Peptides against a protein of PDB entry 3PBP. Designs and how they scored, part 23

Target 1, 203 residues: chain A of PDB entry 3PBP
Amino acid sequence: LNEKDLNLILNKSLVMYESLDSTTDVIVKRNVIKQLQFVSKLHENWNSRFGKVDIQKEYRLAKVQGPFTINPFPGELYDYTATNIATILIDNGQNEIVCVSFDDGSLILLFKDLEMSMSWDVDNYVYNNSLVLIERVKLQREIKSLITLPEQLGKLYVISDNIIQQVNFMSWASTLSKCINESDLNPLAGLKFESKLEDIATI
Target 2, 203 residues: chain A of PDB entry 3PBP as posed
Amino acid sequence: LNEKDLNLILNKSLVMYESLDSTTDVIVKRNVIKQLQFVSKLHENWNSRFGKVDIQKEYRLAKVQGPFTINPFPGELYDYTATNIATILIDNGQNEIVCVSFDDGSLILLFKDLEMSMSWDVDNYVYNNSLVLIERVKLQREIKSLITLPEQLGKLYVISDNIIQQVNFMSWASTLSKSINESDLNPLAGLKFESKLEDIATI

## One batch from the design tools (peptide)

Design b1_p17_2_s1 (made by RFdiffusion4, then SolubleMPNN; from b1_p17_2, 9 letters changed)
Fold by OpenDDE base, seed 4:
Structure b1_p17_2_s1 (fold): chain B 203 residues (1-203), chain A 17 residues (1-17)
Amino acid sequence: as target 1 above (203 residues)
Amino acid sequence: SLEDIVLKAVGNKIKSK
């Protein structure tokens, strides 16, 4: 991650956040908020490792809970810069995948810490700052944008080099959703975390 | 918007199947 790029993503996320109003779709609001939270946490983690960046304290204190830790973070991605972030619903509840793109053309798919998630129903503990790496998808393209559609659960659309590609992770995300909602991890045993890629269109 | 472009593309893909 380059600090400059991280700042750019943060600024974009902030602009998006400020653009939210009462007429904005609830799913869009949620995605923007989650993106901002993630970027802010990522930025904080970055600062802890590479130096303090003064972001206006007011935004940190009021609405963004951080930092997020990604565990494990792929070692090879330390040399690359995050370019985009998206949050994708996997069910009609509150379970979401966080996706981060990198300048090497990689996507990482992240979920809240499963251990903490299992405790959620029991303890009503809402605050989770840890993310688990589920899958790395290598597109080998310059990722320009990440887009989600409200009615498309577990689907991410990637715009790169004038191509729209769909990343469909419902093959495993449906099982993950079930495990979280039922507080039973047994169905995850032997599950392959492999998303499906499909070309949608050339633009 | 990019969302509109994606929505249209997805719609067309669905129609072509």
Scores: peptide ipSAE 0.461, ipTM 0.905, DockQ to the pose 0.023
Fold by OpenDDE base, seed 3:
Parts: C-alpha cells; structure tokens; sequence
Structure b1_p17_2_s1 (fold): chain B 203 residues (1-203), chain A 17 residues (1-17)
C-alpha cells in the first residue's frame, strides 16, 4: 500500500463524512461512517498520530464499530494501493459487506468476524472488530469508483474504463445473512463464495 | 452524480431485458 494514496482516500472519506446531516438517509450515513472507520484504521497502521472520529452514541451502542483489522490480508496486495472503499448491506439488519478496491484491479470482499459478531450479540460491545476476507475478485481494470444503491441489497457497481459493471454477491451473502441471523453456521459449509459479474453500460 | 448515472444505466439495462 502507498501511504500517499491512502491519505487521499482518507481525505475523501472525511469529506464524505462531513457531508452527512440530519436529512441524510440512514443507510448512506451508516455506510459512510463504517467506511471512514475502516480507512482510519488502515491509516493508523501507517500513521499512529491520526485520531479517531467520534460517532453518534446510538450507533456506537447498537452497531459493530471500529477499529477494524483485516484477517487475513492478501499477501499479493501488499505492494498495491487501495483505491476505493464501500460498504454494502446484505439484509435489512446489521449485516454488511465491506469492499476495498486496489490499483491492480482487484476487489476484496470483507465481513465482520463471525466469532466476534457472536460476542457482540451477547455482550453488546466489541472494541476491536476484525474483518474476514471472503472473496477476491480480479477485474484487471483501473477502478475509478465504487457505487452502491440503497434499494439493492448485495450489489456493488464498479466504474472502470468508462464501463459500469455490477458485482452481485447475494449468491453467498443471503446464506451468510441467514447464518448470522439464525446463529447457525452450518449452511456455510460447502458454500461457494463466487460473485456474479455483469456489464451494465458503457459511459 | 455518479449514483444518478448508475441508477439510469441500471434502469435502462432492466428495461432492455
């Protein structure tokens, strides 16, 4: 990862955070906050002088919060730079996928650690939240932006080389959501974590 | 906005099916 590029992403995330107000959609607000928390943690790994952003008390008490770690981080991506981050809802509850793009054209899809999630449900508090790598998608294109639509669960739109591409991970995310909500991990056994790609438009 | 562009593109794609 390049520290300079990470700083740029952090600044963009901060700008997005500052744009939030009382009229902002709750889903958008949540996604921006979680993105900022994630980016802040990444930045902290390079620069310990960066402070934490305060979030609303209601969110802190009810939702999984940072600081975040990635376990495992793909070794091949150590030499590449993160370019975009997004969070995508997979249900109407608390379950979200975190997506990070890299300058090699890779996307990583991340979820909160299942064991930690269980602890959160029981104890209603987790200070350190670990993210688990679920899938790496190689697009082999320069990713310019990651877009989510609040009306569409488990879908990410990638803008690259004047193309809009949809990444749909509901094939596995629906099962993941069910497992978490029902506190039963058995359905994850043998599940293929392979997202579907579809070209939407050229722009 | 990029979101609006994506929304329009997705809408058009859906309509074309």
Amino acid sequence: as target 1 above (203 residues)
Amino acid sequence: SLEDIVLKAVGNKIKSK
Scores: peptide ipSAE 0.461, ipTM 0.906, DockQ to the pose 0.022
Fold by OpenDDE base, seed 2:
Structure b1_p17_2_s1 (fold): chain B 203 residues (1-203), chain A 17 residues (1-17)
Amino acid sequence: as target 1 above (203 residues)
Amino acid sequence: SLEDIVLKAVGNKIKSK
């Protein structure tokens, strides 16, 4: 994701927002508003504080040609600004988690809409792309960078002022991967979406 | 690069186990 891509996403979100009227479904309206708020916070951070978000990989949203929504977006994070974004592979089949950090030290883990994923065919036109919140990790640190290693599935490295921390979400992501690949969401029932944190090094 | 720093740190962590 670069500034151009972010601007594109913002513009798309704005266009969607402006399309809302009194006849718009309440759920759709809510999702579009949440999307706009999310993207606006990303954009704000990009322009005001972090002229260089080192986004290593193309944000999955950059591949979204149509409108997208985020459901749910944590209300508490509306007061905070997104600082970094990364995508992490969870399998060799191109399933990825989208991670967004905030200036409160929170990290949210997002995935493409599960229902959409189940019906996804490469040949199917997707009008709307939806992201689902899976987990919020509270690190309570200033997140400087998000790093992924291609050789390590389901692991995100968070760089703060003095520490490199690993966020390992394979405890649930392996199940998620299986569910998506097999088009069966049943194994997700009762699954605990809790990532493991480990200190890697002091820097 | 930051990636190199992380790789080094991870490598060291692995070696320490």
Scores: peptide ipSAE 0.468, ipTM 0.910, DockQ to the pose 0.019
Fold by OpenDDE base, seed 5:
Structure b1_p17_2_s1 (fold): chain B 203 residues (1-203), chain A 17 residues (1-17)
Amino acid sequence: as target 1 above (203 residues)
Amino acid sequence: SLEDIVLKAVGNKIKSK
């Protein structure tokens, strides 16, 4: 994500919020509100803190689909402040995980809704887009930066005060990629969404 | 850059394995 993409997500979230009426499903309404709040906080933090974070990869979802929601929204993180954001490729077909860090030391891993992805793959445009919370990783550290390497699929590097850690989610992301590419969700049944943490270096 | 720091660290980790 870059500032432009975040602005697009914010604008889409705002438009979606304004479109809510009494006929809107309660769950959808709640998710849209939470999404707007989340993105607004991200946007505020982006303007204040992200000037130092080099996010090299563009989050392309904002270009091809409508407003974004997060389902389920990580309610425990509502009162926390987002500190960093990154996008990580999981395959050569441009499928990406979105990662957001928080000031409690948590990481959330997000992906576009699979149903929407399947619809898109068959050239069916969906106006509304939902991000799915896949995993929450608790590092219990102050996260300074999120770094991705172009040649490292499904790997996120987290920089804290004294350590570089790798978050490797290819254990499940490879299956996710396959499911999307083959339009078959069956392999996701029983899949554990647990990323591997590895210490890379002390700094 | 932070990327350079990470690249160096990752490279060193790989070399140690």
Scores: peptide ipSAE 0.468, ipTM 0.909, DockQ to the pose 0.019

Design b1_p17_2_s2 (made by RFdiffusion4, then SolubleMPNN; from b1_p17_2, 11 letters changed)
Fold by OpenDDE base, seed 5:
Structure b1_p17_2_s2 (fold): chain B 203 residues (1-203), chain A 17 residues (1-17)
Amino acid sequence: as target 1 above (203 residues)
Amino acid sequence: SHEDLVIEAVGNKIKSL
């Protein structure tokens, strides 16, 4: 099993978990949960072996140190290191949220207001990539991995030492998507940018 | 406000489309 295979199995297990409803047989539910727990544990062990993908300190998306500007960057996170990055689709129209995890157990959810000009020109790294802070979620856990499923809009799975948690931000991302697609900002007025956190499985 | 910054960002995105 390579990392890719493990991620595939994990993704399949998560999809299977989300397919569970009130009508699903108890034995099936139990088996799916056990499989998810097992695969998640393997994933944790795998990530620990491959070393922390130290998202190199260069991913300090702070204005001063990284190619990306987060505005506003939470001042509290200046002393912490980014550990994982994920991109989560919020619709079928290619609107996405960027998530960055930190070693303090925080997640930041970011909106990309401008297209990343990949200036691959080595000499003119004018990385004017603007990311706007939408929400900070404090998990107070060591975040080992961030997982996204393309078929699950506005959902992020966070793997820590002993738990898989789902961050669901469709409460605000659905409105955000609508605003973009309809070119109307009015629905954003008074919108609360608060994600839902749910425990999916203990590992 | 924080909300205003998000609205502005979404506005910028819309203008870029």
Scores: peptide ipSAE 0.594, ipTM 0.948, DockQ to the pose 0.298
Fold by OpenDDE base, seed 2:
Structure b1_p17_2_s2 (fold): chain B 203 residues (1-203), chain A 17 residues (1-17)
Amino acid sequence: as target 1 above (203 residues)
Amino acid sequence: SHEDLVIEAVGNKIKSL
């Protein structure tokens, strides 16, 4: 199993989990949960082996001197290190939320107001990729991995030592998407940027 | 406000389209 295969299995397992409802057979529910637990544990072990390279890139992004400015950056996170980054689609029009995890167990959800120029190599083009803070979610857990599924808009799966949690921000991201697509900011007035956290499975 | 910053950012995105 390579990383790609593992991710595919994890994605399938998560999709299957979301398909579970009150009418689903108890045996099917149990099997899906067990599969999800197993795959998630494998994924965690895989990331722990390979994860050293990704952390360094993310740490550069979180530093004030990085090509990305987070505004406002939560003062409480200045002493903490970014551990994971994920990009979550919120619609089919390529609108995205960026999520960064920290070693204090916090997640920050960020909006890209400008297109990120991927020009890493040109020292002189400080493309100030402005990232705007939308929400901070405090999980109070060691975050090992962030998983996103392309078919699951506005959802982030957080893998920690003993649990998989879903962060669902469609409560506000649907409105955000609508505002962008319709070029109308009015629906954002009075909108609460509060994500829903749900425990999916114990690992 | 925090909300105003998000609105401004979305506004900037819209203008860039």
Scores: peptide ipSAE 0.593, ipTM 0.948, DockQ to the pose 0.305
Fold by OpenDDE base, seed 1:
Structure b1_p17_2_s2 (fold): chain B 203 residues (1-203), chain A 17 residues (1-17)
Amino acid sequence: as target 1 above (203 residues)
Amino acid sequence: SHEDLVIEAVGNKIKSL
């Protein structure tokens, strides 16, 4: 995500919010408000922490196109602010996991199932949740940055003040990728969505 | 369940391809 992408998401979220009227379902209103709060917090953190870090050209910042909703959003994170976002490839470039960090030291791993099509038809407001929560990882650290390496599938590097940690989610992401590629959901049955944490280096 | 939501999401992705 770059500032432009965040602004686009924010603008779309604002437009969605402004489209809410007295006839809009209470659940839809609540979800849109929560999304707007989330995106606003992301935007605030982006403006405060992301000085012009020349993100080297090669980091495929996932272009988050459009507003996104997270379902379910962890209730404990409502009081916290999103600090970083990253996209991690899990196969040869088609399937990806979205990661968001929070100022409580949590990571959420998200699956993008659908592109959110905003139906502007007020009468047919299809609220499609585009992001599904897979896992919450509690690091209990101040997360400074998230790094992904294109050659390392299903791996996220988390930089804190004193340590670099690797989050490896290929234990479940390999199965997820296989299910998508083979159009078979059966391998997901009984799968544990638990990532491996490993300390890589002290800072 | 949490698992059911992930399965549903993957199912939705498969249907979109």
Scores: peptide ipSAE 0.593, ipTM 0.945, DockQ to the pose 0.474
Fold by OpenDDE base, seed 3:
Structure b1_p17_2_s2 (fold): chain B 203 residues (1-203), chain A 17 residues (1-17)
Amino acid sequence: as target 1 above (203 residues)
Amino acid sequence: SHEDLVIEAVGNKIKSL
């Protein structure tokens, strides 16, 4: 993919996001709605926590009052607002990574240890989502959007003002997928959860 | 450790399948 192709994909993805209507693919629509709901809820919950969380405890189980629990939540992010969310497939099955961006330019990569029981009942939205922190990536940029491509496993595209970056976490996500699929935890021993960051295009 | 938490989470996922 050259820079032009990436810009095209980006523009198409943004246009597609803006053009989400009743004719949108059910999977895409579902993912976008889930993303928007999660971000909105994350923003709402974050605003309720603003100024109440003692930032100094790096590994506090932030029981986010809301649909999800991130464990541990990075203490440094308590003063920042979540800006975007994305779900990235790591295999052709049901294994996925959740990414959340913050206004400090951080990304957190999260593992869903339990199936998200999303109750679509607006009145009884019991989000019992357990999310475990795998990695924090500090970009130190204003993150405008997060893009994923279904055909690109373990890859996240981060759009900032002047740059598109790829976060590739297949270095560890392939092992996670293998562990789950084989029901064997041994390959996780000594695994480094370090994603590869690459500049793809200047905008 | 941080690694232990990830291992535990993956273990929980495996148990849920």
Scores: peptide ipSAE 0.596, ipTM 0.946, DockQ to the pose 0.349

Design b1_p17_2_s3 (made by RFdiffusion4, then SolubleMPNN; from b1_p17_2, 7 letters changed)
Fold by OpenDDE base, seed 2:
Structure b1_p17_2_s3 (fold): chain B 203 residues (1-203), chain A 17 residues (1-17)
Amino acid sequence: as target 1 above (203 residues)
Amino acid sequence: SMEEIIKNAVANKIKSL
């Protein structure tokens, strides 16, 4: 396998993933996801000279469901519509970041607030999830899907028409995880919330 | 729980940055 062959396999695996719908068998979905995980790990290891990839037996994609409130909501996004949502693990303790994509090509990275916000809509007091804005990443592309790999902490794969991009936020998410796990907020002071964007493959 | 308290504190800290 060379880099070109690996990219081809990744592209095929991603096309297969995009072909998954509500009618797709659960076993097929699981196999496609495992294949994508395998190929994605191979791609990373190809760059790192590590030749063996262990595939975890269990894939769980946690998604935020139901209505949610983002605080603060970016004013520039008021005219745009949310298109995709993903949840990304940042550690083995089940700390996670929520990502939402918009039709302007923006990604927002969010932290779950435990405070349930009540809708101020007088007619229907619906409890919603409260989310805190951490970062906005502007891709300037039509985002088709968001993929997360449980084995790849703090990484999000963004699929667009012609490209797969990796958003890596471990630069700040490792500190955030540490703050939560150690019950110490001091490391958050002066933390730069800037994710790394990398092109992974062309499709 | 202590975990809930710290997550809420983290969220509040992020809002203040």
Scores: peptide ipSAE 0.274, ipTM 0.867, DockQ to the pose 0.126
Fold by OpenDDE base, seed 1:
Structure b1_p17_2_s3 (fold): chain B 203 residues (1-203), chain A 17 residues (1-17)
Amino acid sequence: as target 1 above (203 residues)
Amino acid sequence: SMEEIIKNAVANKIKSL
């Protein structure tokens, strides 16, 4: 995400929040408030950490157009702040995993669900990206940045104060990719969603 | 698209695990 994309998500989340009225379902209100809190916290962290780093490199950020909803959101992370977001390819550019880091040192790995969340009767069709929780990885470190390499499928590099760690989720993501590509859900039965952590370098 | 249908089915399957 760049600041512009984050501002766009924030603005859309604010518009969605402002569209809430007394007739809006309590569950809807709660979800919108949680989403706005999440995006606002992400925005605050973005403003605090990104001093003038000329992020020149074209992150092919899949333009997350619109607000996103994480389902289920881990209850333990409700009071924590999102710090970074990354998108990781799991095959030849068609399927991807979204990763979000938190200030408790957690990573959540997310799959994009194309189910449009609740039909907001609001005239402004805000495309809401639904995200499904796959895995929570607890690093117990302050996560400074998330790095992905386009040539390395299903790998995320996590930079903390003193170490670079690799999160490798190809153990399950390869099966997930096959299920999508072959239109067969059977291989998901008994699949363990456990990523491998490896220390790459001390910094 | 067929791809979208399968992705939704996969997402729903993950939610059920």
Scores: peptide ipSAE 0.272, ipTM 0.865, DockQ to the pose 0.134
Fold by OpenDDE base, seed 3:
Structure b1_p17_2_s3 (fold): chain B 203 residues (1-203), chain A 17 residues (1-17)
Amino acid sequence: as target 1 above (203 residues)
Amino acid sequence: SMEEIIKNAVANKIKSL
């Protein structure tokens, strides 16, 4: 995300927030509010001299141009604010996982659901990015940045004040990739969505 | 697209777990 993309998402999130009325579904309302809080905080951090949110210029997050919903949104995170976002490739076919960090030290791993889950009766909203919750990883630390390496599939690096940690989700992402690429859902049966967390370096 | 159908099916499967 560049500043322009962030501003676009912020503006969209604001428009969605302003469209909320008494008839709006409670889940929709919460998702819109949380999206707005997330983007607003990212914007504040971006403009702050100290917080280069190293939102890696993955050009593809720029395609997440629309409002996103997380389904289900973890109830425990309703009181927390999203701090970082990253996209991680899981194969050479360009399947990807979205990761969002929160100020409680949680990471959520998300899969893009192409179902327009929110029929916004708003005529002109073409693309709601629905995101499905796969896993929540609790680090219980302040997350400063998320780093991905294009050559390292299914790996996310999490930087905090004192440590760099690796989240490796290839244990399940390889199966997910296979299911997508082979059009076979059978391997998802009994699959555990448990990522491996490793300490890489103390800083 | 076929890809969209499968991704949606995968998403639905994940939601059911």
Scores: peptide ipSAE 0.280, ipTM 0.867, DockQ to the pose 0.136
Fold by OpenDDE base, seed 5:
Structure b1_p17_2_s3 (fold): chain B 203 residues (1-203), chain A 17 residues (1-17)
Amino acid sequence: as target 1 above (203 residues)
Amino acid sequence: SMEEIIKNAVANKIKSL
């Protein structure tokens, strides 16, 4: 995401918010509001904390994300601000996980849902990307940046002030990838969405 | 597409867990 893309998402989220009326489904209304709040907070942090390096990796999300809704949005993160975003490949077939960091030191891992949230304006095809919450990882650190390596599937590197940590979610992402590729949902039953956190280096 | 259908189904399954 660059600033222009974020502004576009914000504007689309605002338009979607303005389209909400008394007849709007409560769940949809809640999701739109949460989206707007998320994007607004992301926008507020963008000007202050997104260094140029994080912007380039976020560029992949810009192609994917019009206004996005997170379902369920973690209620605990409502008062916190998104600080970084990254996309992590889980296979060579272009399946990916979206990660967002917050200023409370939380990471959320998200799956892209292709359910078109009801574009309130049929004529204004606002492709709303729905994101499904998979996992929340609490690092309890100030997250400075998120790094991904294309050759390292299902791995996210989190940089804080004094440490680099690896989040490895291949324990569940391999199953998720298999389910997508084989069109079989059965392996998701009983799957634990628990990522492994490891300290890689002190800096 | 079939891929879109399965991704949506996967997403819905995740939401139900």
Scores: peptide ipSAE 0.278, ipTM 0.866, DockQ to the pose 0.134

Design b1_p17_2_s4 (made by RFdiffusion4, then SolubleMPNN; from b1_p17_2, 9 letters changed)
Fold by OpenDDE base, seed 4:
Structure b1_p17_2_s4 (fold): chain B 203 residues (1-203), chain A 17 residues (1-17)
Amino acid sequence: as target 1 above (203 residues)
Amino acid sequence: SLEDIVIKAVGNKIKSL
């Protein structure tokens, strides 16, 4: 991530957040809010490593939870810039995967190590925002946008130059959801964390 | 919107199968 790209993502996330109204779909609201939170945490991590970006004070009032730690962070991605973020529901119980794209054409799929209580109450922000790397998907293309659709669990749509691709991670995310909901990690033993890629359309 | 483009593309893909 260069500072400029991070600021661009942050600004886009802020614009999306500001566009939310009472008529906006609950899933969209949630995704935008989580995206903003994540980008803001990435920004905080970036600031800690590369220097303070002066975000206007008005947006500082949103107690941005941060920093996010990605563990393990792929060593190869230290040289790359994150370009997009999305959150994808894997069940109706609010379990979500966080996806981050990089300028090398990689997607990383992340899970929250600690349940972030989405308390809108400023006082209940859990500041421990560790993310666990589950999968790295290499698309080898410039990722322009990450799109999620309502009611499509475990599906991410990637828009790049001339193509829309679907990333479907329900092959493992359904098992992960079950493990979380049942508090039993045994079904994860021997599970392959390999998402399916499908070309949806040329654009 | 980008969402509309994706929805349309998904719909077309499903219809082609």
Scores: peptide ipSAE 0.412, ipTM 0.883, DockQ to the pose 0.023
Fold by OpenDDE base, seed 3:
Structure b1_p17_2_s4 (fold): chain B 203 residues (1-203), chain A 17 residues (1-17)
Amino acid sequence: as target 1 above (203 residues)
Amino acid sequence: SLEDIVIKAVGNKIKSL
C-alpha cells in the first residue's frame, strides 16, 4: 500500500458511508461504519509516520466477503459449470473486466459496478456482490486456460485444444473507461458491446 | 435492455468514486 492507494480506499469508504440512509440494513450500516473507522485510523497513522495502529480485536477478525452473483445470469448457462476466471485491465486507473469461462465453451465478460467491504462483524457478510453481465462470447470449444498480459489492455487469450484465440473488447472498454474517468455516461448511448475474436496460433 | 443495464452499472461505478 502506498499513499495513493490508501487515499483511494479512504475515498471509497467515505462514499460508501455517505450512501447509508434510514432504510439501509443495520448489519450493512455497522459493517460500513467499522470499515470506515479502520481505514480512517490507518490513514491517520500513515500521515503521522510514527503511530502504532492499535487494531482492536474486532478488526483482526475481519474476513473476505462472501460469494459473488452475476446479473443478469444467462439462463442457458444454469446447467453448465464455470471452468476459468480471469481479470483484465482496461486502463491504468484500476478499471477491470472479469471474465468467466464455462464448460459449454462460453465466455462471459463482467463488470463490478459497486464497491464491497470486508466482513468486520458477521460471518459471511455479503453486500454489493453483484457482477453485471456485459457480453457473452460463444466459442463452442473446450476452454483449457485464460491468459492475460498486463501490458495489453482489454485483451484476453483463450487456449483450447488446438488454437490460441485473442478476445479484444477495447472497442467498447475504451468508451467504458472514458465514461468512468470523466463521469459522463453520454458516450455509452448506442455503443455495441461486441468483442473482436481473432485466431493467434494453431497448436 | 442490455444498454440500460450497462448504463446503470457505469452510473453506479461513477457514484462510488
Scores: peptide ipSAE 0.449, ipTM 0.922, DockQ to the pose 0.866
Fold by OpenDDE base, seed 5:
Structure b1_p17_2_s4 (fold): chain B 203 residues (1-203), chain A 17 residues (1-17)
Amino acid sequence: as target 1 above (203 residues)
Amino acid sequence: SLEDIVIKAVGNKIKSL
């Protein structure tokens, strides 16, 4: 994601927001507002906090997902700004988890439930660009970078000032992947969406 | 519930495949 791409996403989010009227579904309104808030905050922090590596990961998200809404968006994060974005493979197929970090030290793990209409045509914008919040992980650290390793499914490495931490969500992501691949929702019943946090190295 | 939301999301994903 470069500045141009971010501006494009912001502009699209603004156009979506401006398209809202009294007849718009409340859920749609809420989602569009959340998207705009997310993108706006991302934009505000873009110049100051995004390293080149983080930009590349964010770029993949922007290309694949375009403007997205987060549902439910944690109310506490409305006052905080997104700092990093990463995509983590959960299988050898196409299933991925999106991670966004915030300046409060939170990580949100997100699932793309619908294929985002890559239609940049606002008129054809199907509000199906939702990212579903699965988990919030509170690290309470300044997150400098999010690293993923292609060979390590369902693992995210979080770099802060003093520590590298691994977030491992395969405890639930393996089930999620299976459910998708087998078209069976039953294994999700009673599943705990709790990642494992491990300190890997002190810096 | 979170579970219901995720189930719905996964259901939507499955339907989209």
Scores: peptide ipSAE 0.448, ipTM 0.921, DockQ to the pose 0.496
Fold by OpenDDE base, seed 2:
Structure b1_p17_2_s4 (fold): chain B 203 residues (1-203), chain A 17 residues (1-17)
Amino acid sequence: as target 1 above (203 residues)
Amino acid sequence: SLEDIVIKAVGNKIKSL
């Protein structure tokens, strides 16, 4: 994701917000507002703190055509600002997890597949092009950068002031990949979405 | 690059195992 891509997403989110009227379903309105707030926070951080967030060129949120919502959006993160974004491959079939960091030291892991989204939380209304919250990882540190290595599936490297940490989510992402590829969501039932954290180096 | 730093760090970690 570059600044241009973020601006494009912001503009799409704004257009969608402006399309809301009195006839729009309340749940849809709420989801669109959440999206706009999220994207606006990303944009604010981009402008204020990061002259160049080296968001790796491979950030393919561009494939999420149209308005995206995060469902459910963690209520606690409304008070915080998104700082970084990354996309992590979970298989060779190009299934991807989207990761967003916040200034509270949280990481959210998101999935873009609408079909998967509807199956994980039957109680949550999923709007078209929604991102589904899979996991929130609390690092409780300032996140400077998110790095992915193409040869390392389901691994995210988090750079803070003094440490490189690995977030490994293959414990659940391998099952998710299988479910997507086989079009069978049953293996997700009872799956624990808990990533492993490992210290890699002090810097 | 930051990527190079991570690659080096990961490599060193693997070698220490």
Scores: peptide ipSAE 0.399, ipTM 0.879, DockQ to the pose 0.019

